# Ledger of designs, part 311: peptides against a protein of PDB entry 7PB4

Target 1, 105 residues: chain A of PDB entry 7PB4
Amino acid sequence: KMLNIKEYKEKLLSTLGEFLEDHFPLPDRSVKKKKKNIQESSVNLITLHEMLEILINRLFDVPHDPYVKISDSFWPPYVELLLRNGIALRHPEDPTRIRLEAFHQ
Target 2, 218 residues: chain B of PDB entry 7PB4
Amino acid sequence: DALQMAVGYFEKGPIKASQNKDKTLEKHLKTVENVAWKNGLASEEIDILLNIALSGKFGNAVNTRILKCMIPATVISEDSVVKAVSWLCVGKCSGSTKVLFYRWLVAMFDFIDRKEQINLLYGFFFASLQDDALCPYVCHLLYLLTKKENVKPFRVRKLLDLQAKMGMQPHLQALLSLYKFFAPALISVSLPVRKKIYFKNSENLWKTALLAVKQRNR

## One batch from the design tools (peptide; made by RFdiffusion4, then SolubleMPNN)

Design b2_p26_3_s2 (from b2_p26_3, 15 letters changed)
Fold by OpenDDE base, seed 3:
Structure b2_p26_3_s2 (fold): chain B 105 residues (1-105), chain C 218 residues (1-218), chain A 26 residues (1-26)
Amino acid sequence: as target 1 above (105 residues)
Amino acid sequence: as target 2 above (218 residues)
Amino acid sequence: MELARQTLRLMVEELVILEAELQKLE
């Protein structure tokens, strides 16, 4: 039973990854180069897939404090997407922290 | 051959050809239609044309005609279906095209070579239940795909909510009955014992063609 | 766009449920 669940989870993660690449890709870095003046914060944006992995892991690794600090690597539209669709919740006292919704509770 | 030329035209041809006024477009479309209904299409041809029909490369009328002739000679590649489903989220196809696709998917379900990846898209299909036009066909598809592992409390709640909104539709009832079979503890509501599962005959558009395919593969 | 967002939520929900089940089995 455990093996079957693990296998299913892995398959679902793979499918999610493909889905996210197709429907929620990161913006091409090439377009932002033309406006010179905004400080090239060379911050490597992570994919939505990676963001979700971080949030899921935190939810289960630290269930008493399942919040993740929003880093510069988090693309703001992804954060908004997760919050608006009830996938993530903002910390009530710290807007820089978000958690995954505890769908299993 | 004429079919290869036609497929090549659709693959490489003009982007956003909206107007059926192109004699060349009509010629190639007729070629595809003729071959598809007579002999069926190879898996590779379906792969190309199915993606084109859902990509928004051509107008709705052309896309509809392409989808209607997605008849396999032998099998449809699962990969083609997965790719096609990805286009449904992009919103470049019309509502009517989406309906037609789901009807096609149900009709051609047995001709898809593998179901493993399609089963992983269960959540995507389930989300489409909220579309009133898609709901009957999506229920049928989900009925074919549903495994015990897919029956979750949140999905049960969604189905019950849909039933409350739409009434006791035969297609919803069929899916709920299957859910109850896999997870009786999740569905406390007594479902009427329907002796016959009733789905809209989505295959009616391809009935003759499907019979021909089955005869060729026997 | 709305369909994709709904799909995303459902997929994430399922992943969370699966992870919870795995933890119970460990």
Scores: peptide ipSAE 0.612, ipTM 0.463, DockQ to the pose 0.528
Fold by OpenDDE base, seed 1:
Structure b2_p26_3_s2 (fold): chain B 105 residues (1-105), chain C 218 residues (1-218), chain A 26 residues (1-26)
Amino acid sequence: as target 1 above (105 residues)
Amino acid sequence: as target 2 above (218 residues)
Amino acid sequence: MELARQTLRLMVEELVILEAELQKLE
């Protein structure tokens, strides 16, 4: 039973990854660098899939403090997407922290 | 051949909806329709045309006609269905096209070569239950796809909420009965004992075509 | 877009539930 659930989970994760890549891709880096001197902090944005993995892992690894600090690698539209759709919650006292909704509770 | 030319036209042809009245488009569409209803289409042809029908490349009338003639000669590739579902998410097709697609998917379900990837799209289909126009057909599809592993408390809640909203619809009752079968502990509500499961449009648009396909593949 | 967002939510919800089930079995 455990093996079956694990396999199903892995398949679902894979499907989610494909789904996210298709429907919620990262913006193409090709947006014309308008020359303004803002030090392009070479911050590599993570995929929505990776973001969700981080959030899921935190939810189960640290259930008493399931919040993840929003890093520069978090694309703001993804954060807003998760919050607006009830997938994630902002920390009540620290807006720089978000958690995954505890759907299992 | 004429079919290859027709498929090629739809694949490479002009993107502008204004060409829906083009004599050339009509010619090719008729070619596809004739072959599809007479002999069925190859899996590769369905792959191309199904993608086109849902991509929004052509107008609704053309898309509808293409989708109606997505009749397999033998099998439909699961990959084609997955791609099609992807297009549904993009939302470039009309509501009527979505309805037709789900009807098609239910009708052609047995002709899809594999179900593994389709089963992974369970959540997507389940989400479509909220659309009143899609709900009857999605219930039917889910009835075909549902495994014990898909029956989760949150989905049960959603189905019950939907029932509260829409009433005791036969298609919804059928799905709930299946859920209760797999997970009786999750559904405390007594479901009426139905002797027969009824889904909307059991006599689908493709009844005659499907009979022909089955006869050819015997 | 709305359907995609709903689908995303449901998929994540399912993943969370599955993970919880796995933890109970471990």
Scores: peptide ipSAE 0.616, ipTM 0.534, DockQ to the pose 0.516
Fold by OpenDDE base, seed 4:
Structure b2_p26_3_s2 (fold): chain B 105 residues (1-105), chain C 218 residues (1-218), chain A 26 residues (1-26)
Amino acid sequence: as target 1 above (105 residues)
Amino acid sequence: as target 2 above (218 residues)
Amino acid sequence: MELARQTLRLMVEELVILEAELQKLE
């Protein structure tokens, strides 16, 4: 039973990954708008898949504090997407922290 | 193999440099169609082509033709279906393609190897009931998928509301009857006991092909 | 776009449920 669940989970993760790549890709940074001065904060944006992985892991690794600090690597539209669709919740006292919805609870 | 070349063409996309893009496309499309209707397609081929048909990579006409020839030789992978459904969400396919997909899904339902993941998409399918064009086919699909666990009060309410808006449609009644079977306490409305459940999609575009598939797999 | 978002939610929901089940078995 455990093996079956693991296999199913892996398949679902794979499917999700593909789904996210297809439907919610990161914006191509290629439009280097030449505006000179803004220090290219070289912050590498993470994929929505990676973001979800972080959130899921945190939910289960630290169930008493399942919140993740929003970093500069978090693309704001992804954060909003998760929040608006009830996938994630913002910390009531710290807007810079979000958690995954505890669907299992 | 001509089929492999055709599938490869659709997967890789048209090479920019070909002056006769349309002729090449048509050639490959015909190859796929011929093989699909004659022998059916392997699960891997369906996986690739179904994804392409719903991705919006090609025009609606091409997508429609591809989707129409998604006939399995043996089985369809559930993963392929899940991927396909994911494309429906992106909205790159036309309304007609969506309708065709649901028709296809219902028609090919028995050939899908597993249903566990598809069942997880129940909520997604249910949401599509609001689309008048999809509603008959979605009802049929839901009728095939519905388990007791899926029958929730809010879904009952939505179905009843839909019935109030659309009238007593046979496909909707069929689904409601199933819901009542699983959760009689949730449905206070007397539903006519229909001995025969009729879905409009009883005659699908693939009837002949499906018969052939069944004959080959006996 | 709405359908994609719904699908995303459902997939994540299922993943969370599966993970919870796995943890119970571990």
Scores: peptide ipSAE 0.619, ipTM 0.480, DockQ to the pose 0.517; fails the geometry check
Fold by OpenDDE base, seed 2:
Structure b2_p26_3_s2 (fold): chain B 105 residues (1-105), chain C 218 residues (1-218), chain A 26 residues (1-26)
Amino acid sequence: as target 1 above (105 residues)
Amino acid sequence: as target 2 above (218 residues)
Amino acid sequence: MELARQTLRLMVEELVILEAELQKLE
């Protein structure tokens, strides 16, 4: 039973990864080059998949404090996407922290 | 080959310079239709044409006609179905095209070579239950796909909520009965013992064609 | 709501549920 669940989880993660690449890709770095004045923040943005992995891991690794600090690597539209669709919640007292919704509870 | 030329036309798109674009399109569409209904299409041809039908490259009328002639000679590639579902997520397809796709998917289910990747899309299909137009066909599809591992408490709740909203629909009852079979502890509600699972005979637009395919593959 | 966004939520929900089940078995 455990093996079956693990295999299913792995397959689902793979499918999610492909889905996110197709429907929620990161913006191409090339488009921002034309407006000179936006400080080339050298910050590498993480994929939505990576962001979700971080949030899921935190939810289960630290259930008493499941919040993740929003870093510069978090693309703001992804944060907004998660919050608006009820996938993530903002910390009530700290706007720089978000958690994944506890769907298992 | 006339079919190869027709498929190539749809894949590459209309050449801008043709004065009679509509006549050319109709000619190629008729070629595809004729071959599909007489002999079926190869898996590669279905892969190309199915993707085109759902991509929004052509108008709804053309897409509908293409989708109606997605009849396999032998098998349909699972990858083609996965790609098709990805297009449904983009939302460029009309509601009627989505309905037709689910009808097609149910009708052609046995001709799909593998189901492993399709099973991973279970959650996506389940989400489509909320669409009243899709619900009957999605229930049928889910009935074909559902495994024990898919039966979760949150999905049971959603199905019961849908039943409360839509009433005791036969297609929904069929799916709930399957859920109860896999996880009786999750469904405390007494379901009417239906001896015959009745998914609306959506007059399978492909009934005659499917019989022909089965006869050729025997 | 766009179908893609709904699908995303559902996939995440399922992942969370699966992870919870795994933890209970571990």
Scores: peptide ipSAE 0.614, ipTM 0.523, DockQ to the pose 0.520

Design b2_p26_3_s3 (from b2_p26_3, 11 letters changed)
Fold by OpenDDE base, seed 1:
Structure b2_p26_3_s3 (fold): chain B 105 residues (1-105), chain C 218 residues (1-218), chain A 26 residues (1-26)
Amino acid sequence: as target 1 above (105 residues)
Amino acid sequence: as target 2 above (218 residues)
Amino acid sequence: MALAEQLLRLMVEELVILEAELRKLE
């Protein structure tokens, strides 16, 4: 039974990954770096898949504080996407923190 | 060959400079239609054309014609179907195209090589039951996809609510009967014993073509 | 956009449920 659930989870993760790549890809960094000296810290944006993984892990690893701090690697449109669809919730007192919805409860 | 040129045209899009864009499009569309109905299309060709039909790259009339000729020579790739469903989510296709797609999906269901990924989309299809235009075809699709593990109390409630709203529709009854088969404890309502499961799409647009495909692949 | 977003929600919901089941079995 456990093996079957794991296998199903893996298949679902794979399907989700493909789906996210097709429908919610990161914007192409084709921003022409004009050479001006401003060390714009090329913040490496993470994929929506990676973001979801972080949120899921936090939900289960730290159930008493399931919130993740929004980093610069979080693409704002992804954060908005998760919030507006009820996939994630913003911390009531700290707008810089979000959690995954506890769908299992 | 003519088919490769036609598929390539749809994939790359119309070259801006041609004065006779409409004639060229019609020529290629007819080529695809002719081959599809005579011989069927390869899985790769269906992958490309199905994606195009649902992407919103062309107008509704063209998309409809492409979708109508998505007839396999042998098999349809599950990946193509998953991609197609993803396009439905983007909302660039018309309601009529969505209906046609579900009709196509039901008609071609046996020709899809695998069902594992499609089964993962069960919840998505189930959510589409709320669309009155899609409901008959989605019920048929769900009837084909439903496993015991998919039969949950909340889904039973939703189906019963739909039945209360829409009446005792044959397609809903068929699906509910299947649910009762898998989980009799969840459905306390007596369902009429129907000897024949009836779905309206039994007379699909592809009936003749599908018979031909089955005969060729025996 | 609406349908893709709905599908995303459903997939995530199912993942969370599966994860919860797995952790209960561990």
Scores: peptide ipSAE 0.545, ipTM 0.717, DockQ to the pose 0.581
Fold by OpenDDE base, seed 4:
Structure b2_p26_3_s3 (fold): chain B 105 residues (1-105), chain C 218 residues (1-218), chain A 26 residues (1-26)
Amino acid sequence: as target 1 above (105 residues)
Amino acid sequence: as target 2 above (218 residues)
Amino acid sequence: MALAEQLLRLMVEELVILEAELRKLE
């Protein structure tokens, strides 16, 4: 049973990865070159897949404080996407922290 | 009517803890099957029953039987298909049900009223190519759905990798040929010119019923 | 976009459920 679940999880993760690449890709860095003054914050944005991994891991690794601090690597549209769809929740007292919805509870 | 009662049973579930739950279930299932194969089902009935078949509400045997009788009288709503695909994501249905669904989807493709939303699910379907059991049917579906905008470099790589793994399967070749047609610059590999595109006949399960539907709708 | 977002939610939901099940079995 455990093996079957693991295999299914791996398959689902793979499917999710491809799905995210197709429907929710990161913006190409090249397009924003035109407006001069925006500090090219050399911040490497993480993929939505990576963001979800972080959130899922935190949910299970630290169940009493499942919140992740939003870093500069978190693309704001992804954060909003997760929040809008009820996939993530903001911390009630700290808007800079988000958690994954506990769908298993 | 008997069909409405049957659909209602599946939608609402068994009302009373009747000792004869299985007999009642079988009765209603037979009613649906009889009407579906004889006359086809209305789009609303398909919407309800298709959702039920993929939701995991009933056992695999029941779900399979329901799915097999998802024969339209006229059209299938695109929304019903979208909902069905959503259930595939939840994973409450068996692998065999997934295979059957893709076979059904290919077989009933022409009866789906619109394709705009289904086309948005292209990436999801493409991701299912990695499943060996689904691959032939998904290739067929993608062959029907693929537009120029869907042909991307990463998908080409994935198809080529899959071909390397599985060999030169006719269904993969068919899809690759279509990709090459839309984006010849992305596919440098010479594909054998097959005069006839060959997919597994997904329609075989519904051949008689589909003929009847087409005859009634002429 | 709306459909993709819905599917995303469903997929994530399933992943969380699966992870929970795995953790219970460990």
Scores: peptide ipSAE 0.657, ipTM 0.571, DockQ to the pose 0.277
Fold by OpenDDE base, seed 2:
Structure b2_p26_3_s3 (fold): chain B 105 residues (1-105), chain C 218 residues (1-218), chain A 26 residues (1-26)
Amino acid sequence: as target 1 above (105 residues)
Amino acid sequence: as target 2 above (218 residues)
Amino acid sequence: MALAEQLLRLMVEELVILEAELRKLE
């Protein structure tokens, strides 16, 4: 039973990865708008897949404080996407923290 | 060949300059339809055309005609189906197109090469049960897809709630009976022993075409 | 966009459920 669930999870993760690449890709870094002054914040944006992984892990690893601090690596449109679809929730007192919805509950 | 030109037309889109856009479109549609019904389409052709039909690139009438002629020569790629499902919600597809797609998916189910990835979309299909127009076809699809691992308490509750709302529909009863088979402890309600699983198969638009496909692949 | 977003939610929901089940079995 456990093996079957693990295999199913792995397959689902793979499918999700492909789905996210197709429908929610990161913006191409190439639009270097030449405007000089915006500090090329060398911040490496993480994929939506990676973001979800972080959120899922936090939900289960630290159930009493399942919130993740939004870093500069979090692409704002992804955060908005998760929030508007009820996948993630913002911390009531700290807008810089979000958690994954506890769907298992 | 004529088919390749037609598929290419749909893939690349109409060349802007042609004054007779509608005539050209109709010509290519007829080409695809004729080949599909006569010989079936290759998996690659289905991959391209199925995505086009569900992407919203063309109008509903065109999409409907394309979808109706998605008849395989041999097999349908699972990847094509997964992509198609992803487009169902992204594009401005009409309710009628969604119904037609589920009907198509059920009809063509045995011609899909693999079902591992399709099984991962179980939750998506299950959520579509709430649509009254889709419900009969989704139940049939779920009946084909359901494994023991898919039978969860929350899904049982949802099915029972749906039955309470819609009444004892044959397609719902069939699915519930399967759920009870996999997880008898989750379904305490006595289900009538139906000897025959009844899904609305009578209106299979592709029945004749599928018989022809099976005969060619023998 | 609406369908893709809905599908995303459903996939994440399923992942969370699966993860919960796995952790109950460990």
Scores: peptide ipSAE 0.542, ipTM 0.738, DockQ to the pose 0.596; fails the geometry check
Fold by OpenDDE base, seed 5:
Structure b2_p26_3_s3 (fold): chain B 105 residues (1-105), chain C 218 residues (1-218), chain A 26 residues (1-26)
Amino acid sequence: as target 1 above (105 residues)
Amino acid sequence: as target 2 above (218 residues)
Amino acid sequence: MALAEQLLRLMVEELVILEAELRKLE
């Protein structure tokens, strides 16, 4: 039973990864290069896949505080996407923290 | 060839402001229809046209006609189906198009090359049970897709709630019976023993076409 | 960004459910 679930999860993760690359890719970095003066805040944006992984892991690893602090690596449109679709919830007192919806409860 | 030109038209849109856009559209649509019903379409052609039909690029009448002629020569790629489902989520297609898509998906199910990715969309299909127009066809699809791992307590509850709302529908009973088969402990309710499972199959729009496809692929 | 948003939700939902089941078996 456990093996079957793991295999299914792996397949789902793989499919999700491909799906996210196709439908929710990061913006091409090429546009920001031309304006010289903005300090290349070398903040590497993470993929939506990576963001979801962080949120899922936090939900299960720290169930009493399942919130993740929004970092500069979080692309704002992805955060908005997760919130408006009910995938994530904003902390009621701290707008800089979000959690994954506990779909298993 | 004429088919390539037609597919290209739908993919890229009209190149020139043709004075008679409607005539050109009709010409290409008829070309696709003729080839699809006579010989079937290649998997690549279905990939392109199926996505177009569900993207909202064209009007509902055109989308409906395209979807009706999504007849494979040999196989349909599961990737095409996954992409099509993604368009259903955007909500740019009409309710009638959604119904037609699920009918098509059930009808063409055996011609889809792989089922692994489609099975991963189980939750999406299950959520569509709440749509009264889709429910009969979604039940049939789920009947084809359901594995033991898909049968969860929350889905059982949803099915029972749906039964309470809609009554004892044959398609819903078929799905519940399958659920009980996989997970008898989750369904305490006695289900009527039906010897034959009946889905709405009497009006299969593709019955003749499917027979032809099967004959060609023997 | 609006493309396939509902599908994304459902995929994530399923993933969370699977993870929960795995954690119960550990």
Scores: peptide ipSAE 0.538, ipTM 0.729, DockQ to the pose 0.589

